# Ledger of designs, part 270: peptides against a protein of PDB entry 3ESW

Target 1, 322 residues: chain A of PDB entry 3ESW
Amino acid sequence: NNIDFDSIAKMLLIKYKDFILSKFKKAAPVENIRFQNLVHTNQFAQGVLGQSQHLCTVYDNPSWHSIVLETLDLDLIYKNVDKEFAKDGHAEGENIYTDYLVKELLRYFKQDFFKWCNKPDCNHCGQNTSENMTPLGSQGPNGEESKFNCGTVEIYKCNRCGNITRFPRYNDPIKLLETRKGRCGEWCNLFTLILKSFGLDVRYVWNREDHVWCEYFSNFLNRWVHVDSCEQSFDQPYIYSINWNKKMSYCIAFGKDGVVDVSKRYILQNELPRDQIKEEDLKFLCQFITKRLRYSLNDDEIYQLACRDEQEQIELIRGKTQ

## One batch from the design tools (peptide; made by RFdiffusion4, then SolubleMPNN)

Design b2_p30_1_s2 (from b2_p30_1, 13 letters changed)
Fold by OpenDDE base, seed 3:
Formats: C-alpha cells, sequence, structure tokens
Structure b2_p30_1_s2 (fold): chain B 322 residues (1-322), chain A 30 residues (1-30)
C-alpha cells in the first residue's frame, strides 16, 4: 500500500490552520462572562482595558500620519538612512533598510526634533531658565489647553521674575509636534505616532512603574524590537532592569492587532510582586482583547498574526532561560 | 547577572517550506 505522503502533508497543514483559526472565533458566552466579571472586579484589568481602547487604535489615523510626514525633515532623514545603509554595505533588501530607518528616526527625534522637559523655561525670562523654576503643583487645564487633550497642567514659579509658567501635559500628539517637549509620556506618544506614520507595525509599551516605550516589528529580524525614543535605544530591552537597575512588575504592549504581556522581555531582575491580577486572568484578558481586535481580519491575516504571536512566545521563553 | 540579547532570528517557514519538510520527514518512514 503506497502511502500518499503529499496528501498527508497537505492535510496536516490544513488541520493546523483550522486549529489556529478556531482560537480566534467569536468568544463563547462563558468567555464573555469571565471577561465582564474580570474587568468589573479587578482594577488592573479595568486599567488595561481602558488603555487598550485608546492605545490600540488612536495611532491608526491617516490624517495624523500626513501631518507628521509634512512636519518632519524627510530629506534629512532619508539622506542619513541611505548614508548609513551604504556604509555597512548590506544588500539584504527593504527589510533591513527599515531597521536603519527606525534607528535614524531615534537619532533625529532625540537630537534634532524633540526636547526633554524636566522643568519648563520661564515664559517671561526665555530660554535656558528652567533652573529658576519652582514647582507649585498641578491643576486642571484652561480653555485653550483643553483643546489638546490635556489632563493636567504642572505649575511653576520663576524665582527670578516671580511669574507663573504653565506646563500642560498634552496627550494630543499633533500638539506635541508644535510644543516639541515633554517627558517619557510625551516622547513615547509622539514617537509612536511617528513610527506609525511610516507604515510600521508598532506597539506602545506601558510599564506600571512609570515608564513607557515602543516596540517595532522588524521584518528583517522577524521579531518585536525594543525601541525607546528617550534613550535613543534600539533592541536593548535590558537597559531598564540591568543598566538602570529598575524594579518592575508589569510591561504591557498595546498595538492595533493585540495586547501582549511583554514583561518577560524587560523584567530580567529585581522583579516586583505581580499582585495586581492573577497570572491566568491577565493572560486571559490580553488574549480576549486581542481576539476582539482581530474580529474584522480575514483568515489569512489571523493565521499570520497567530504564527507571529507564537514565535514571540517562544522568544520570550527562550530569553528567560538564557 | 549576564543577559544575552535576542540577537538571532528565529527560523520561520512558509507553508511551502513546511510542506516540504513534512514530506521529507514522512519519506523517511518508507
Amino acid sequence: as target 1 above (322 residues)
Amino acid sequence: MEYRTFSETLPSFSDEELLELIEFELKKLE
């Protein structure tokens, strides 16, 4: 009896795809109940859901992308990318070129475009006067500031002239294209939009211990790559745990195609207690939100993303054991 | 504490490549 190996191989591929796709079918009633109970009873879960409702979709705005591309010095950026690409003598195609682009965007953003603002300059005294500023506290936005999704305004008094300077914490990334200053929140917010504006797959990573950064999916490396605009860092996920000796509990990545617990990539030592939610509930939550985000995708898209997810999970497991 | 970065690309296979691999392995069972 001749074994039809070709037929068996084809059958196995079909069955595997069907199995993967079955995981992304509409949630069963029991899963919906579990989800509802979780977000209503667990504050951390509610927070993750709230963040996902904003961060997973807000950057997918073609109008914003156009504004960004019109604002950046694209000639300079591409000139530098081409120059660096040529220096390395790589002939690996468009996929590696994109890594060079992201590296240049990191350089450009930190060195040429955006400014860190620990304290604002005095509005009256002018540039380089932040040393004279004393914090008085925070208040709500005024009528003008409220136009740009401002949740809080930090208030400073100038020790030299006595005038008050306001530092609005804008969440509108288009406004940040104008102000060109902020802390990690503003940096990550605008830089995430910048990367998205180049058509890249990007996730916003939220760390519970008051830091935020990005991940970029490199087609060349075939994985998610750590990207921190504040640090001009590419593929250095260890900088927080090792270099900073930072203590952390949760790192959650938010993208258009899913929500993923990426803590294992970044928390390498000094892990704080993960006591905000049960691990199984967090896993369920992220999977459930991810499933919802993919409801409109076709079977091929779902399958490709699922394969990518699996590779990421393998990577995270291997990284922990290395 | 020594940390090794995720520097190496994990192998990825197309459906066609996977099919070829499956076929190859199955042929060993002949």
Scores: peptide ipSAE 0.006, ipTM 0.318, DockQ to the pose 0.098
Fold by OpenDDE base, seed 1:
Structure b2_p30_1_s2 (fold): chain B 322 residues (1-322), chain A 30 residues (1-30)
Amino acid sequence: as target 1 above (322 residues)
Amino acid sequence: MEYRTFSETLPSFSDEELLELIEFELKKLE
């Protein structure tokens, strides 16, 4: 006669988990057709797919991680992290240590390691000569530059000596460990790899309006955290829309476990028309790619990620950080 | 790490927020 409410609750939980897991089963033929049609007929969709094929997996390279860790001054980094953590981190629990690490990596990267390059210095005249450089345009890489995944080389002429200086836009993040300079693309590319090299959950965020940054999943905060290496910024997603008054249409996050439209996190005002793809199609596309990225995961992993995804979507819909 | 399910979050929403969330979830089924 007595109702076992605990048993009922457990059964309901099992059914709920099964329901969630069912969403991540292999796509039905009709979904595959929809996907194929979408990427073949919509240029934006094709772009997102193309980016996902690279950005979702390229940074999961153990050899690269080793090279990064061998290149960085780990002693300095951990010394600084330990110092900051010792002040008040112990009271917050062990998980906060990773937040301190990311903050130090931001500091280290911007202040000690990498340099912003609007224009290169003249190869002939030496340091602090960029003011004398005139852009002549862009061209393809030469034989040496092509070895490092370089698609474009910016060409500059020195107004003082008349010599030509090349600024290759390298996409090989290992090469960037050597060059130590670039713009938002190079900064984000290498910094994404750096974060990944510490075993962190990281996403590469692409903004259609010519900016890129990272997101890091904080175990302490239990959410995705905005990270911009160029700005040495941690958890300030508002800086673009509010501080910069930047107009934006799309922000797409690319990670090993999924592709997510994170526009609502960053586009708080000055929204540009979202006319590149139907909203329903974009949602479908991101979900479809995400599903494929998770094909090799077990049920527990899928469920955990699905719960995380759900919490993120709630955050994005509510328009407030969890 | 364990995350909250949708059902566990419901009490924290206003009616307006809940409706928005429901609409969002329904669109995923289209």
Scores: peptide ipSAE 0.005, ipTM 0.337, DockQ to the pose 0.057
Fold by OpenDDE base, seed 4:
Structure b2_p30_1_s2 (fold): chain B 322 residues (1-322), chain A 30 residues (1-30)
Amino acid sequence: as target 1 above (322 residues)
Amino acid sequence: MEYRTFSETLPSFSDEELLELIEFELKKLE
């Protein structure tokens, strides 16, 4: 009996696909109840949900992408990308080009475009006067600042001239294209938008211990790649745990296609207690939000993303065993 | 200490290891 292995393989593939797709079916009533209960009873879960409602979709704005691309020196960027790409002997059309692009964007953003701001310069005294600035505290935005999704304004007094300088913490990334300064929040916010503007798959990674960065899905590497605009870092997830000796508990990635606990990628040592939510509940929460984000996708898209998710989970599991 | 990039540290999965992982996931379907 000639076992038609091809037929069996096709059948198995179909069954497997159907199985995977079944996981992304509309949530059962019991899952909805679990979700509602979790979000209403667990503050961390509520926070993750709240962040997902913003971070998963806010950067998918074609108008913003256009503004970004009009603002950046694309000629310089692509010139540098092409130069480095050619230097390493790559031919046009290779998927690795996007890795070079992201690396150049990291360089461009940190070196040419954006500025780190611990303290603002004095508005009166001018450049390089941040050393003279004393923090007075924070206040709400004024009428002008409120136009740009500003939640808080840091207030500084100049020790030299006595004038007050406001450092609004803008959450509008388009405003950040103008101000071109900030801390990790502003850096990551705008840089996430920048990467998105180039049509890249990007996630915003929130660390509970007051840091944020990006992940970029490299088609060449076929995985999510750590990207930190502040550090001009590409594929160095260890920098926080090892280089900084940072203690961390949670790293959650937010993207248009899902929410993923990526803690295993970044928390290599000095793990803080993960006591904010049960691990099972966090997994459920992320999966539930991910399902919702994918409800409008077709079966093929869902399947491809599910395959990507599976590969990522395998990667994350193995990372801990090394 | 020169720390390797994630790409340099990512274990290359053998076909056998991939099969084991697939089997593991398939068993969860049962």
Scores: peptide ipSAE 0.007, ipTM 0.350, DockQ to the pose 0.063; fails the geometry check
Fold by OpenDDE base, seed 5:
Structure b2_p30_1_s2 (fold): chain B 322 residues (1-322), chain A 30 residues (1-30)
Amino acid sequence: as target 1 above (322 residues)
Amino acid sequence: MEYRTFSETLPSFSDEELLELIEFELKKLE
């Protein structure tokens, strides 16, 4: 019996494609009911949905991309990337250039552009006075601060001059291009926009235990790559669980094409109880939101993304992030 | 949960076993 394996493989691929496409059709009434019930009854689910409504789409703003590119020292950035690429990039192919770009952006952002702000300097005493600042608490934004999507303002008093200094926690990344300071939230917010401005596939990763970072899809590595602007870290997903010995429960990635539970990539030890939602409900929620995000895509785009999703799931199951 | 790609599975099966597996998977997709 001459088995035509090529024919069988082609048939399998056709059937698989059809199957995948069927999953991305309009949600069944039962799925809509399940989704509505879940987000109305589970606070964690509601939080994930709320974050997705913002984080999945906010960075896809061409006007913002233009402002970013006009603000950054592109000559310096590309000069440095070209230098690194010239060393060994040609041997690895053109796709590696983007990895060098992301690495340079990490360097540039941390070393040349943005500043960590544990405490602000005193507005009256000037630079290098943060050591004299005592936190008084937090309050809502004033009229000026409210113009830049500010939810919270940290208030500090100078121990020397007694003046009050305000540290607005701006969520407007364009404002952050001006202020050039913040904590992990501001760092990740602006850096996500920066990466997006270069036309990269980027996800915002939210960790329940008060940290945030990015993932970049590397065409060279053909996978999602951990990127932390605060740490100038590229492809080191282990740094939190192992290096920091951080205890974590959830890591959720938010991108224009989907929401994914990426906890398995980062929570390697010291796992906290995952008691905020049933695992099956979280899986359903992420899939449902992802389906909605892809509703306007054509069949080929849906299929390509589904293949990428499958590869990521395989990676997460196998623990092969390196 | 163990997940293997098709290419990783191929060396582990005879032609007959592979055919059976493919047919089984195809039926799931119908």
Scores: peptide ipSAE 0.007, ipTM 0.337, DockQ to the pose 0.039

Design b2_p30_1_s3 (from b2_p30_1, 14 letters changed)
Fold by OpenDDE base, seed 5:
Structure b2_p30_1_s3 (fold): chain B 322 residues (1-322), chain A 30 residues (1-30)
Amino acid sequence: as target 1 above (322 residues)
Amino acid sequence: MEYRFFEETLPSFSDEELLELINFELEKLK
């Protein structure tokens, strides 16, 4: 009789599933203590936790999704996606359609919908007057601005008319559907919501060195894909380290199903010291938060996500897509 | 997902767990 390798493989899968599920059980008291100590003693850890409490869940709002879909030119978007898909997409299978959708959303957002704002136009002088604006500093929001989750307001004086123009940094993405302008923060915030509104798996990536972008999970590529709305960039994680020659220390991804250190995907050279937290503590922190985010999921969902996590970790370690 | 993952990655098991599975299959051969 021959060894039944198929039977062995099935048994291994069962054992592996059980093993993975065991790791996602309720945290042990020692883990809770470690977590509490870490977030109370390490400012970076506290920051990651604070960001996770917002970024991991805020975009899972069906009412917001409806508002987004009602605001965007869906006819134009899907027309363009269908056009590109008809050229070459059907040869690659239906899963590639979503990649075309994300690429079109990047185009639409940058070219048709949203505007980069280094300096605002003068409220008095009108359009194309930003060159006349001098920064005076920043202040807290007024009563109206505070209605839209505004943390800070940049103040500018017009060199031509002398009037003051306010540039509120809104964190309410629904307000951004109206204002349609900002920097990387506003771009990434609204674009994350837009992608979520199409039912996509999306993460918000925070870089410590003052940049933010998204990741989208491509079913076609079977991996997380770099997406930067500011750059209209799809699957170009190297642009920061290589093209910009940017120095970076941390890139942390925040999604509904987990928090992941994705630094290895983006920090390819010019790595700054990672001195804000011990590597083991950061790993623990991300895993612990991820575990909490998955407490309500069933065993099959936990297992599938864990498989995806492991595949991503292998990708990050190898520096090559699977 | 799970099947493909298994093929590509192989789960990390203890030597004892692997031996258990192997021995189970070997017993079928008797």
Scores: peptide ipSAE 0.013, ipTM 0.360, DockQ to the pose 0.042
Fold by OpenDDE base, seed 2:
Structure b2_p30_1_s3 (fold): chain B 322 residues (1-322), chain A 30 residues (1-30)
Amino acid sequence: as target 1 above (322 residues)
Amino acid sequence: MEYRFFEETLPSFSDEELLELINFELEKLK
């Protein structure tokens, strides 16, 4: 009896698809109870949920995308991308063009568009006066600053003129298109929106140890790629653990289609204790939120995303990011 | 693409998940 392996393989594929789709069905009552208990009893879980409610959806705003594209020098950007693509890109296929685009956006953003603000310049003394600024602390936003989703305002006094300069920490990325300055939070926030405005699959990565960056899904590389606008870094997930010797415990990626613990990609050494939540509970939490984010998707979309998820998990386990 | 994914992903299933998959297959054969 010649076992028709092809027929068996087809049957297995169908069943596998059905099985995967079944995992993304509406959560059972017991899972809902577990979720509610977890977010009410675990502060870290509550934080992850809170972040997901914002970061997973906020950047999917067509009006914002239009404003971004109208603000950027697209002619310069595409000129540079075309130039770099013409050198090496033709040999690698059309999908590599997007990688060149992201690399140019990193360059453009850091070199031409946005500014790092350790301390603000004095509003009275003008440019290049940040060295004269002394921090006085932080306060709440005023009425004008509050219009732009400002949580805190850093206050600085000029040692030269004695005037006070405010540095609002705006969370409105459209306001950041105007101010064009900030720290890792502002950089990552606006850069995430910029990437989304080009129709890219992007995740916002939160590190518990006070850093944030992006991931971009490269169709050329067929994986999630580390992107840090502050560092003009593309596909260098090791920079934090190895180059900076940074100690880290958690890296969580937030995207429109899911929440993923990506700690294994970035925490290569100097791992801090992961004591904020049980590993099983964190896994459950991320999966549960991911399911909720996918409730409106069709079966084909769910299946394709599930395939990407599994490939990513395999990558993270094997350590083969190369 | 799908076949390669299947080959690479099946090993990632827990024993419980594999058992569920097998049981689901067996039920359809009845």
Scores: peptide ipSAE 0.007, ipTM 0.370, DockQ to the pose 0.045
Fold by OpenDDE base, seed 3:
Structure b2_p30_1_s3 (fold): chain B 322 residues (1-322), chain A 30 residues (1-30)
Amino acid sequence: as target 1 above (322 residues)
Amino acid sequence: MEYRFFEETLPSFSDEELLELINFELEKLK
């Protein structure tokens, strides 16, 4: 009896699909209880939940996307993308075009659009006066600053003129299109929105050790790709652990379709203790939030995302991005 | 795409679960 292996494979795929879909059904009461207990008892879990409530949804704003696209020099961007794409002999319509776009956006953002602000320039003395600025501390936003989701304002005194300069830490990415300056937080915030505005699949990566960056899902590479706007970096997840010799404990990626512990991608050495939460609880938390984010998706979307998740997990285990 | 998924990605099933599933389907073909 010739075993029809093709038939068996098809049946296996159907059963596998059904199994995957079953995992994304409404959470069981026991899972809800576990989730509630975890969030109420573990501060790290509460933080991850809080971040997910903002970062997973805030960038999916069509109005913001329009404002971004109207603000950027799209003609310059696409001209440069097309030039580099053609130079490398690629055919139009290849998925690799989006990688070129992201690389150009990194260039454009760092070189032409946004500025790093270690210390602000003096409002009175003008440009290139940051060297004269002394930090006095931080305070709450004033009435004007509070309009742009500002939680903290850094205060500086000019050593030359004695005037006070305020550096509000805006969380409104639309305001950042105007100010065009900041540190890693402002850079990543606005750049995440920029990438989303081009219709790309993007995650915001939070590192507990005071850094943030993006991941872009490359259809060409068929994986999540490290993207750091501050460093103009594409697909260099090793830069923190290896190049910077940075010590890290947690890297959590936040996207519209899920929350994922991506620590294994970035923490290659100098790992700090992961003592903020039990590994099993963190895994559960990320899965639970991810499940919730996908409640409105259809079966095909759920299945495709689940397949992508599995591929990512395999990648993270095998360390294939080395 | 689906076949590549199984070739390139280990299903979330344990080896034991996969074997059980395969065996179950093989028994139906008998």
Scores: peptide ipSAE 0.014, ipTM 0.380, DockQ to the pose 0.047
Fold by OpenDDE base, seed 4:
Structure b2_p30_1_s3 (fold): chain B 322 residues (1-322), chain A 30 residues (1-30)
Amino acid sequence: as target 1 above (322 residues)
Amino acid sequence: MEYRFFEETLPSFSDEELLELINFELEKLK
């Protein structure tokens, strides 16, 4: 009996595909019950769910993408991308061009477009007056600030002129195109939208220890790539644990196609206790939310994403960037 | 690409999932 190994391999691949697709079918009643119980009994789970409801979908707004592209200096950006791309001797049309685009967007955003705000400048004294500002505390937004999804306003008094300056913490990324300043939250929020506006696959990474950044899926590298707009950093996931010696417990990535615990990519040392949720429950939660986000996708899309997910999981387990 | 992926992802399957996959293919060979 000539064992047709090619035929067997094809059959295995078909069955494998069917098996993978079966995991993304509508959640069974038992899974729904487990999910409901988890989010009602565990505060961390509820927080992850709440974040997913916003972060997974908010950046998929064509109107916002148009506004972003109209606001950025696209001529400068593409000029610089083309220059660096040509300098390295790459042929036109290579997937690596997108990596150059992201690197230029990091440069442009940090150097030309957005500003880090430890303290605001005095509204009365003008530019470069932040050194004169004393924090008085925080309060709720006023009527104008509330129009731009503002939850908190930091209040500062100028030591020179005595005037009060408000630093509203806006969550509306379109407002951030105007203000062009903030901390890691504002930076990551707007930069995530910017990357999405170029049609890129992007995730928002939340770290429990008060930092946030992005991941970009590089078609050239065929993996998720660390991107931090604050640091102008591309593919340097180690910067927090190693360079900053930061202690961390959870890093969770939120994208249109799923929620993923990416802690293993970023927490390389100084791991804090992961005591907010059982590991099994967190895994279940992320998978369940991911399943819901993919419910409307076709079988081919689901399969391609599942392949990507599995490659990422292998990467995270092996500790090797593919 | 798909075949390489299949080989690389086999370790991600539980023993039960692997058995299910194997049994399915064995049934087709009968």
Scores: peptide ipSAE 0.009, ipTM 0.349, DockQ to the pose 0.045

